# Peptides against a protein of PDB entry 3T6J: the designs that were tried, part 161

Target 1, 375 residues: chain A of PDB entry 3T6J
Amino acid sequence: PIVESYIGFIESYRDPFGSRGEFEGFVAVVNKAMSAKFERLVASAEQLLKELPWPPTFEKDKFLTPDFTSLDVLTFAGSGIPAGINIPNYDDLRQTEGFKNVSLGNVLAVAYATQREKLTFLEEDDKDLYILWKGPSFDVQVGLHELLGHGSGKLFVQDEKGAFNFDQETVINPETGEQIQSWYRSGETWDSKFSTIASSYEECRAESVGLYLCLHPQVLEIFGFEGADAEDVIYVNWLNMVRAGLLALEFYTPEAFNWRQAHMQARFVILRVLLEAGEGLVTITPTTGSDGRPDARVRLDRSKIRSVGKPALERFLRRLQVLKSTGDVAGGRALYEGYATVTDAPPECFLTLRDTVLLRKESRKLIVQPNTRLE
Target 2, 372 residues: chain A of PDB entry 3T6J as posed
Amino acid sequence: PIVESYIGFIESYRDPFGSRGEFEGFVAVVNKAMSAKFERLVASAEQLLKELPWPPTFEKDKFLTPDFTSLDVLTFAGSGIPAGINIPNYDDLRQTEGFKNVSLGNVLAVAYREKLTFLEEDDKDLYILWKGPSFDVQVGLHALLGHGSGKLFVQDEKGAFNFDQETVINPETGEQIQSWYRSGETWDSKFSTIASSYEECRAESVGLYLCLHPQVLEIFGFEGADAEDVIYVNWLNMVRAGLLALEFYTPEAFNWRQAHMQARFVILRVLLEAGEGLVTITPTTGSDGRPDARVRLDRSKIRSVGKPALERFLRRLQVLKSTGDVAGGRALYEGYATVTDAPPECFLTLRDTVLLRKESRKLIVQPNTRLE

## One batch from the design tools (peptide; made by RFdiffusion4, then SolubleMPNN)

Design b2_p18_5_s3 (from b2_p18_5, 8 letters changed)
Fold by OpenDDE base, seed 4:
Structure b2_p18_5_s3 (fold): chain B 375 residues (1-375), chain A 18 residues (1-18)
Amino acid sequence: as target 1 above (375 residues)
Amino acid sequence: SVEVQESSTAPAGAYYPD
């Protein structure tokens, strides 16, 4: 078997300032069969990057073909076990040296294990479809999130010698129509500048890329979905995201006005963006469960994903990227914290919904370290 | 990365709950 491992201070999700890495390590075995699926996505990555809603000047100057490997984890030392990984976490290194993507296949398999009777916050007519397509939609989302989410975009930098990695005279900010007025200076990084929002903001960008690009027919084709199946995968992927945005409220601490998990905060932000789009795209309805206690239902109008959802996400995702590229911390913080704010304001009453989410909370899965053997 | 499972008992764990 081919063994892969990594070890070090890698992920900064647990640092309130998004900078200090937590010591983490894994040992895994390459799943060659599953890796082949992601290699098809890699083969299309350069073309798919052009579909992202920002000018080429805000994308990496050179496409660096990444590796994408599916791994079966044998041991994982860390506070959380990811479904996917994109490393290194330094944007400057990603754009100049390249990156590697990993899918943790056996971790995904655990995540796919959903029981219908435990599936909360969905309409009954969506549950069977959700169960059927959750796994496949996760594969699509993780692949896009890692490869084209974390693997996309450019940081504008002025080096210690005063040289720019972009043409100041010709590059135009698509949001302002003006020349670029801010950038990263020598010694500044994504994490150092955006600090408390950096991790969640980046996860939000990556998740948004997944939702946005999963609408592209070529993506679904790469994953082996066509016709009605492709549309169902798209629907379930978007439905899963808006549901995740509701579930995310578990990880908000009202007393401290803070989020305890970067990915969940990101998913809540996306939910807020899609709710803001209006037009009946997303609806969250408080209900009463069969036990007579509070419940809720999330509904996504399939027919409005492309007409309402995509344009809203496009605008939001472009803003995320432009603010990231230009190092506009003030603008980025205003945008992101605005969507990440949890209040009890109507119509959503998110703090009240949080109580419902907590009431309906399922116990976390315990992943047990596997063993391997020759047969 | 996409974190889908918490390996610790800490409230800050990331997962996709059912």
Scores: peptide ipSAE 0.024, ipTM 0.662, DockQ to the pose 0.074
Fold by OpenDDE base, seed 2:
Structure b2_p18_5_s3 (fold): chain B 375 residues (1-375), chain A 18 residues (1-18)
Amino acid sequence: as target 1 above (375 residues)
Amino acid sequence: SVEVQESSTAPAGAYYPD
């Protein structure tokens, strides 16, 4: 088998300022069958990047073909086991050497294991589809998230010599209609500028890319889904995201007005965007469980994903990218914190829903190191 | 050059607490 490993202070999610890495390490074996799907995704990446909702001037000038591998993790050391990885986090290395995408396939498989009777907040009619397609849809989401999410977009930079990596006279900000007015200076980084929101903001962008591009038939074809199956994968992927946005409330601390998990904050933001789109796309309904205690149901109208959801996500995702590219921290913070704010305002009453989420919380799954054998 | 944070996808437990 092909063995891959990494070790070091890699991810900064535990640092409120996004600067200090947490120690992580893994040893994994390549899953060749799943890796082949990701290789096809990589082969289509340059074309799929053009489908993203920003001008080519806001995309990387040169596409560097990355590696993408599905891995079965033998051992993982860290505070949490990711489902996917994009490395390195160092821009200088990404520019010179490229980047690598990893899907942790057996970690995903653990995530896929859900008992129907324990599946919260879904309509009964959705549960069977959700259980069936959660795994496949998540494979799609992770692939898009890592490769085309984290792997997309250009930062406007002025180097130490005063040269720009974009034409100041011709590049137009699609949100303002004006020339580019802000950029990253020499020594400035994404994390240094956006600081406390940087990690979650980037995760939100990557998740949004996944939802947006999973609507593309070519993506589904790459993963082996066609016809009704492809539509079910799309539906379940979007349904999972809106459900995750509700579940995210577990990771919000009202007393401190803070989020304890960057990805869950990102998913809540996406939920807010899709709720704002209105038109019955997403509905969260408080209910009463069979135990007589508070419950809730999330409903996603499948027929409105493309007509309502996609345009809303398109606009939002474009704004995220433009603000990121231009280093507009004030605008970016205003946008992101606006959607990340948790109040008890009607109609959603998110703080009340949080109580319901906490009430319905199930025990977290334990991920146990697998065994291998030689045949 | 500007360093961009690249991330790992959320832990399995974060996606599916149930």
Scores: peptide ipSAE 0.028, ipTM 0.594, DockQ to the pose 0.107
Fold by OpenDDE base, seed 5:
Parts: structure tokens; sequence; C-alpha cells
Structure b2_p18_5_s3 (fold): chain B 375 residues (1-375), chain A 18 residues (1-18)
């Protein structure tokens, strides 16, 4: 088998300022079959990038074809095991030198072992579809998240010599209709400027790209889905995201007004965006479980994903990108923290829902290093 | 050093088993 290994100070999620990497190392084996799907996605990436809701001037000047590999992890040393990885974390290097993507396939597979009777917060009529398509939809989401999420967008930069990587006279901010008024200066990075929100903000952007682009027929075709199956994969992907936004409340600490997990904060933000879209797209209903204790149900109207969800996500995703590109920390923080705020305000009463989420929390699964054998 | 961005790390999240 083809063996890959990664080692170093890599992930910065445990740094409150998003800058310092923790030491991480893993050894993995290439899954050739799954890697082939991601290679097809890579082959279409340049075209798919044009479908993102920002002008070409806010996209990378040159598409650099990345590697994308599915890996079965043999050993992982770190504080958390991801489902997907995009490296390097330095945006400047990703723009100039390129990047590599990996999907940790066997980590994803652990997620598929959910028993129907233990599946929380879904309507009964959605559970079977969710169980059937959770895996496939997740493969789609991870692929898009890593490749076209983290792999997309341009940072406007003024270098040490005073030169800009964009035309100040012709590039227009699509949100304001004005010329670009802010950018990254020499020595400024995404993480240094956006600091405490940088990681979660970027994850939110990447997750949003996944949801947005999974609606494109070519994406589903690449993963081998067509017709009704493609629509079910889309539905389950979106349903999984809104459910994850509810589950995310576990990782909020009310006393500290703090999020403890960047991806979960991102998913909560997306949930808030889709709830704000209204029109019955997403509904969270408090219920009483069979045990007489609080419960909840999340509903997503599949018929409104394209008509209501897509436009809402488009506007939000464009704003995320524009604020990121221009280095507008004040605007970015106001936008992101606004959606990341957890209150007990009606109608959602998120702090009350958090109590329900904690009550319904399942026991933590143990991820155990797999054994290998010769056959 | 090799830098990595994660897609999901939460056990109950979109990318982890409930």
Amino acid sequence: as target 1 above (375 residues)
Amino acid sequence: SVEVQESSTAPAGAYYPD
C-alpha cells in the first residue's frame, strides 16, 4: 500500500488566537478507490470555482491544481482527529505555492455506525434517509469543504514594496459598490488579523462552500449520484448541517461566552443564517421525549433548499469572502460574532435548547487504532 | 512545518459519529 505520514506543528484550533500550531502526527494508507473520486473533483475544480458567489477578482489569480487523497489512518497523535485536512494553513502559501487535501476516510466511516434508535433531533421520516445517505453526503461535503472551501478565495495584499496584487482602480467590492478600501499589509496574515475568530470563520466559509456547491449537478455526478439519489444526497447534506448546528450548542460555554470548538461554532452560525432566511426552510421544535424529558426536532424543507436556502447562503458566503479578502476585521467580526451569539431569545431559545442537547448527549465513542493484517 | 486545516473534529458533528 501507499503510505503517507504527516508530522509537525500543524493545527491551531487550540490556540485562542488561531496562530500557534499544536504538535500533530499521523500515519495513513492511501485508499485508491476513494482517491479517484477526489481526483475527478480536482479535475473540475477550476470550473467549479467560477460557480462561487464572488467576482473573479476575489478568486485566486491562478488555479494551482492540488493533490487530493483519501487516507485510512493507522495512527493519529493529536488532540483531535479530523475528517478532512487542507495544508498548509498559511493562506499566503496556499495562494502562491498551492495546497494539498486529504480525506480521512476511516474516520468518516466511524460516523456511519449510528443506530436509528439513537439518532437524535430528527423527524422519524427523515431518519432512514439520513442513515442511508449520511456517509455519501459527508464524502461530498468533505471534498468540497477542503478543496473548494479552503482552496478558494483571494486575499488582497500590499507587499513590502508597496505593490498590490489587485487593480485598485478597477476592482469593485460587490457588497458596497465601491473600490477596495482595505487589504493585508506586509506581515499581516489571516490569523494575525482575524485572531480569535479566524479558525471558526474560515471553517464556516468552507462549510458554506460545501453546502452551496453540492447543489451543482456536476458535483453530484463526480461522486456518482444522479436523479433522485443526487437530490437525497443534497437533502441529507443540508439536513446534517442544520442538525450539527443544533448539536453545536454542546460546545458553547455560557458562563464564558465562549465556543470550545471552531467547526461546531461554524455550524451553529450556518444554522442561524438558514433560520434567518425564514419561509419555513428550517424549523426547530422543542418536544417531549418518550422518557418525559425535553427533546427537540429539526426539520428542513427540501423543496426550499434552492429557493430559500441557496440565496441566503449565497449572500452570507459572499459577505464572508469579501470581508476576508479585504481584511475587514471589524466588519467580519461584527458579522460572524452576530450569528455566533447564543441567547435565550425567542423563538429559538438557544440556551434552553442547549440544555436539551446536553440532556440528549450520547456517550462519547472511542476511536481505536485499527489493526492491520496480511492477506 | 506542515500546516493543516480540519474539516470537522466534533464527535456529534457533521463529520463525526454521533
Scores: peptide ipSAE 0.027, ipTM 0.618, DockQ to the pose 0.118; fails the geometry check
Fold by OpenDDE base, seed 3:
Structure b2_p18_5_s3 (fold): chain B 375 residues (1-375), chain A 18 residues (1-18)
Amino acid sequence: as target 1 above (375 residues)
Amino acid sequence: SVEVQESSTAPAGAYYPD
């Protein structure tokens, strides 16, 4: 078997300033069978990058073919076990040297083990479909999130010699219609500039890329989905995201106005974007459970994903990328913190919904390190 | 990264499922 491992100070999610890495390590075995779909995705990556909603001037100048493998984790040391990884976490290195993607396949498999009777916040009519397609849709989302999310976009940089990696005279900001007014100077990084919002903002961008590109027929084909199955995978992927946005409220601390988990904050932001789109795309309805206590239901109108959801996400995702590329911390913070704000304002009453989420919280799953053998 | 929803922390390059 092919064994992969890494160890070191890798992920900065636990640093409030997004700069200092947590010590992490894993040992895993390559799942060759599950890697095949990701290899096909890599083969299409250069073309799929062109489908992202920003000008080529905001995309990487040179496509560097990344490595993407599915891994079965034997051991993982860290504060949490991810479903996917894109490394290195430095945008400059991703642009110039390339990157590695992994899907932690057996971690994903654990996440798929949901009992129907314990599945919260979904309509009964969606539960069976959700259970059936959660796994496959998650494979799509992870692949897109890592490869085309974290693996996309350009930072505008002025180097130590004063040279720019973009043409200041010709590159136009698509949001303002003006020339580029800000960039990263020598020694500035994504994390150093965006600091407290950097990790969650980047996760939000990557998740948004996943939702946006999963609508592309070529993506579904790569993963082996056609016809009604492809549409169901799309629906469940979007449904999972809006549900996750509600579940995310568990990780918000009202007293500190703080989020404790970057990905969950990102998912809440996406939920807010899709709610803002209106037109009945997403509806969260407070209900009463069979136990007489508060409950809720999330509805996603399948017929409005492309007509309402996609345009809303496109505009939002473009803004995320433009603000990231230009190092516009003020604009980026205003945008992101605006959507990440949790209040009890109607109609959603998110603080009240948070109480419902906490009430319906499932017991934390224990992930146990497996044993393996050669046969 | 993709984080599992149940994870308290997610690495910058990691996706955690919900």
Scores: peptide ipSAE 0.042, ipTM 0.705, DockQ to the pose 0.223; fails the geometry check

Design b2_p18_5_s4 (from b2_p18_5, 10 letters changed)
Fold by OpenDDE base, seed 2:
Structure b2_p18_5_s4 (fold): chain B 375 residues (1-375), chain A 18 residues (1-18)
Amino acid sequence: as target 1 above (375 residues)
Amino acid sequence: SIEVQESSTAPAGAFYPD
C-alpha cells in the first residue's frame, strides 16, 4: 500500500487569532479507488475554477496542478479529525508553489453512519434521501471544498521591492467598479490581517464554493452521478448545509458572543445567506416533538436551489473573495460578522432555536483507530 | 480542511464527524 503521513503545527483553528498551529499528525493509506474520482476532479480543476463568480484577475495567474488523494486514516493525533485537508495553509505558498488535497475517506464513512430515528430537524420525507445521499454528497463537497475552495483565489500582493502581482491600472474590483485600493504588503498574510475571523471566513468561502460548484453537471459526472441521482446529491448537499447551519448554534456561546468552531460558524453564515435570499428557499419551523418538547424542522425547496439559492450564494461568495483578495479587513469583518451575529430577532429567533438545538443534541460519535492486516 | 459535525461535546476546535 501507499502510505502517507504528515506531522507538525499545521491547523490554526484553535488559535483565536488564526496564527498558531496545533500539533497534529496522521498516518494513512491511499485508497486508490476513491482517489480516481478526485484525480478526475483535478483534471477538470482549471476549467472549473473559471466557473467561480469572480473575474480571472482575482484568480491565480498560473494554475498549479495539485495532488488529490483519498486516504484511509490509520492513526490521527490531534484535537479533531477532518474529513478533508488542503495544505499548506499559507495562501502565498498555495499561490506560488501549489498545494495538496486529501480526503480522509474512512472518516467520511463514519460520518455517513446516520440512524433515521435519531436524525433531527428534517422533514420525514427528506430523511430517507438524506440518509442515502449524505455520504456521496459529502464526497462531492469535500472535493470541491478542498480543491476549488481552499485552492482558489488570488491574493493581491505588493512585494518588498514595491512590485505588484496585479496591474493596478487595469484590474477592477467587481464590487465597487473601482481600481484596487488595498492589498497585502510584504509580510502580511491572510491570517495576520483577518485574525479572529480568518479561519471561519476561509472555511465559509470553501464551503460556499462547494455548494456553488456542486450544481455543475460536470462535477456530478466526475463523481459518477447522473440524472435523478445527480439532482438528489445536489439537494442533499444543500440540505445538509442548511441543517448544519442550524446545528451550528450548539457551538455559539451567547454570553461571550463567540463561536467555538470555525466550520460550524461558517455553516451558520451560509444558512443566514440562504435565509436572506428568501422566496421560500429555506424555512426553519419550530415544532413540538413527540415528547412534547420543542423541536424544529428545516425545509429546503429543491426547485429554488438554482433560481434563488445559487444567485444569493454567487453574490456572497464573490464578496468573500474580493474582500480576501484585496486584504480589506474592515469590509470583510463587517460582512462576515454581520452574518455570524446570533440574536433572538424574529422571524428566526436563533437564540431560541439554539435552546432547541441543545435540547435535541445527540451524543457525539467516538472515532476509534482502525486495524490493518496483511493478506 | 472540511469536517462533518452535527453535534459534539468536544472542546472548541475539535472536528468530529457526525
Scores: peptide ipSAE 0.102, ipTM 0.693, DockQ to the pose 0.071
Fold by OpenDDE base, seed 4:
Formats: structure tokens, C-alpha cells, sequence
Structure b2_p18_5_s4 (fold): chain B 375 residues (1-375), chain A 18 residues (1-18)
């Protein structure tokens, strides 16, 4: 077997300032069969990067072919086990040295075990489709999130010698139509500048890339989906995201006005963006459960994903990238915290919905360390 | 990184424990 491992101060999610890494390590075995799909995605990565909604000047100057491997985790030492990883977490290193992606295949397998009777917040007519395609759609999302989410975009930097990694005279900010007016100075990083929003903001960008690019036929083809299956995978991927945005309310602490989980905050932000798009794309309806207690239903209009959802996400994702690239902390914070704000304002009444989410909360899964043997 | 919903006791990247 091929064994992979990593160890160190890797992820900064538990730092409120997004900077200090938590000591983490894993030991895993390469799943060669499952890696094949991700290798096909890597082979298309350079072309797919061009489909992202920002100018090439806001993308990495040189495409660096990353590795993408599916791993079966044997040991994971940390506060949580991810479904996918993109490392290193330093944007400058991603730009100049490259990166590696991994999918934690056996973690995904555990996550896919959903029982219909426990599936909350979906319409009955969506449940069977959701159960069928949740796993496959999430494989697509993980691949895109890691490879083309975390693996995309450029930071504009002025080094200690005063040199820029971009042409100040020719690069135009697509949001303003003006020359670039802000950048990262020597010693400044994504995490150091964006601080309290850095981790969640980056996860939001990566998740948004996943939703945006999963609409591309080539992506679905790479994963082996065509025709009606491809459309169902798209639908379920988007449906899963909007449902996740509702579930995210569990991780908001109203008394402290803070989020306890970066990915869930990101998913809530995406839900807010798609709700803002309007036109009946996403609907959250408070209901009464069979037990007579509060419940809710999330509905996504499949027919409006491309016409309403995609343009809204495109604009949002471009703004995220431009603000990230230019180091515009004020603009980035205003945008992100605006969407991350949880109030009880109509029509959504998110604080009330949070009570419903908590009422319907399921017990979290405990992942138990496996063993392996030669047969 | 990305985490699957409800995949672990504590989600990866939690700022605060439950």
C-alpha cells in the first residue's frame, strides 16, 4: 500500500483570528481506484480555472499542476476530520510552489450514510433524489472545492523591495474599472489581514466555486454523469448547499454574535446570497412536523439554478475574489459580515428558524479509527 | 478543507466547542 501522512500546525479554523494553526496529523492509505476521477479533474483544471468569474490577472500567473489523491484515513489526530484537504494553506506558496489536494474517501463514505426517516428540512418529493445523489454530488463538490476553490486566485503583493507581482499600469479591478489601489505588503498574509473572517471567507469562496463550476458539463462528465443524472447531481449539490445553510444556524451563538464553525458560516452566507437573488430560487418555509412541533422545508427551484442562481453566485464569487486579491479588508468585511449577520428580520426570521434547527438537531456521528490488515 | 455535515462529533474548523 501507498501510505501518505502529514503533521504540523496546519489548520487555523480554531483560532478566532484565523492565524494560529492547530497541531494536526494523519496517516492514510492511497485509494488508487478512487483517485482516478480526481486525476481527470486535475487534467482539466487549467481549462476549468478559465471558467471562474474573474480576469486572468486575478488568477495565478502560472498553472501549477497539483496532486489530487483519494485517501483512506487510518489515523487522524485533530479536533475534526475533513472530507477534503488543500495544502499548504499559505496563498503565496500555493501561487509559487503549488499545492496538493486530498479526498478522505472513507470519511465521505461515513457521511453518505443518511437514513430517509432522519432527513430533515427537505420536501418529501426531494428526499429520495437527495439520498440517491448526496454522495456523488458531494464528491463533485469536494473535488471542485479543493482543487479549483482553494486552488484558485491570486493575491496582489508588493514585496520588501517594493516590487509588485502584478502590472500596476495595466491590471484593472473588474468591480471598479480602476487600477489596483490596494494589495498585500511584505509580511501581510490573507489570515493576518482578514483575521476573524479569513477562514470562513475562504471556505465560502471555495464552496461557491464548487456550486458555480458544477454547472459546467465537463465537470459532470469527468465524474461520469451525463444527461438526466448530471442534472440531478447539479440539483442535489445546490439543494445540499442551501439545506446546509439552514443547518448552519446550529453553529451560530446569538448571545455572542459569533459563529462556531467556519464552513457552516460560509454555507449560511451562500444561502443568504441565493435568497437575495429572489425570483423563487430558494424558499424556506416554516412548517409543523408530524409531532406537532416546529419544522421547516427548504425548496430549490431547479429551473432557476442557471437563470437566477448562477448569475447571483457569479457576481458574489467575483466580489469575494477581487476583495481577497486586493487585500481590501474593509470591503471584504463589509460584504461578508453583511451576509453572515443573523437576525430575526422577516421574511426569513433566521433566529426563529435557528430554534427550529436546534429542535430538529440530530446527534453527530462519531468517527472511529479503523484498522487495516494484509489479506 | 471541506467537511461533510454531521461527519464528526465536532466539525472541523470549529471556533468554539459545543
Amino acid sequence: as target 1 above (375 residues)
Amino acid sequence: SIEVQESSTAPAGAFYPD
Scores: peptide ipSAE 0.135, ipTM 0.705, DockQ to the pose 0.074
Fold by OpenDDE base, seed 5:
Structure b2_p18_5_s4 (fold): chain B 375 residues (1-375), chain A 18 residues (1-18)
Amino acid sequence: as target 1 above (375 residues)
Amino acid sequence: SIEVQESSTAPAGAFYPD
């Protein structure tokens, strides 16, 4: 088998300021069959980047073809095991040198092992579809998230010599209609400027790219889905995201007004965006479980994904990108923290829902190092 | 690296120091 290993100060999520890397190491084996799907996605990446809701001036000037590999992890030494990885963590290097993507296939497989009777917060009519398509839809989401999420967008920079990487006279901010008024100066990075929100904000952008681009027929075709199956994969991907936004409340600490997990905060933000879109797209209904205790149900109207969900996500995703590109920390923080705020305000009553989420929390799965054998 | 984690496998406080 083809063996890959990664080692070093890589992940920065443990740093409240998003800058300092945690020492990580893993050894993995390449899954050739799954890697082939991601290679097809890479082959279409330059075209798919044009489908993102920002002008070419806010996209990378030159497309650099990345690697994308599916890996079965044998050993992982770190504080958390991801489902996918985009490296390096330094956005400046991703802009100029390129990047590498990996999907941790066997980590995903652990996540997919859910029994129907234990599946929380879904309507009964959605459970079978969710179980069937959770795995495939998440493969799509991971691929898009890593490759076209983290792999997309331009940072406007003024270098040490005072030169800009964009034309100040011609580039227009699509949100304001004005010329670009802010950028990254020499020595400023994404993490240094956006600090405490940088990791979660970037995850939110990447997750939003996944949801947005999974609507594109070419993406589904690359992953081998067509017709009704493609529509079900889309539906389950969006359903999984809104459910994840509810589950995310586990990782909020009300007493500290703090999120403890960047991806979960991101997913909650997306839930808030889709709830704000209204029109019956997403509904969270408090219920009573069979045990007489609080429960909840999340509903997503599949018929409104394209008509209501996509436009809402488009506007939000464009705002995320524009604020990121321009280094507008004040605007970015106001936007992101606004959606990340957890209150008990009606109609959602998120703090009350958090109590329900905690009550219905599933037992944590143990991820155990796999054994290998000769055959 | 920038990560994607599934909610069911993520430990509490996984990415933020206590």
Scores: peptide ipSAE 0.077, ipTM 0.690, DockQ to the pose 0.063
Fold by OpenDDE base, seed 1:
Structure b2_p18_5_s4 (fold): chain B 375 residues (1-375), chain A 18 residues (1-18)
Amino acid sequence: as target 1 above (375 residues)
Amino acid sequence: SIEVQESSTAPAGAFYPD
């Protein structure tokens, strides 16, 4: 078997300022079959980057072919086990040296081991489809999230000598129609500027890229889905995201007005964007469970994903990227914190829904180190 | 690394400290 490992100060999810990495390490075995799908995704990456909703001037000047591997993890030492990884975490290195992507395939498989009767917040007619396609759709999402999410976009920089990595006279901000008015100065980084929102904001951008690009037929073809199967994978991927946005409320602390998990905050933001799009795309309905206690249902109108969802996500994703590229912390914070705000305002009443989410919370899954052998 | 984590599989340590 092919063995991969890494070790070091890597992730900053435990640092409220996004700066300090925690010590982490893993040992894993390459899954050759799934890695082949990610290799095909890498081969299409340069083309797929052009499908993202920003001009080439906001994308990397030179495409650097990344590595992408699916891994079955044997051991993981850290505060959390990810489903996917993009390294390094330094945007400057990603732009100049390249990056590596991994999908932890067996972690995904564990996440999908939910009994139908315990599957919360879905309509009964969606449950079987969700169970069938949750795994495959999440493989697609992880691939896009890592490779084309974290692997996309340019930071506008003025170096120590005063030189810009963009043409100040010709590059236009697509949101304002004006020349670029802000950038990263020497020594400024994504994390140093965006600080408390940096991790969650970047996760939100990457998740949004996944949802946006999973609509592209070439992406589904790479993963082996065509026709009705491709449409079901798309539907379940979007359904999983809006459900995750509701589940995210578990990780909000109302008393502190604080989010405790970056990815779940990101998923809540996406839910808010898709709810704002309106037109019956997403509906959250409070219900009463069979036990007489509060429950809820999330509905996604499949027919409105492309007509309503995609345009809403396009506009939002473009704004995220433009604000990131220009280092516009004030604009970025205003946008992101606006969507990340949790209130009890109608019609959603998110604080009330949070009580429902907590009431319906499933028991924590335990991830146990597997055994492996050659036979 | 920038990670994709599912909350259902994330250990308690994956959260921001209070």
Scores: peptide ipSAE 0.080, ipTM 0.698, DockQ to the pose 0.070

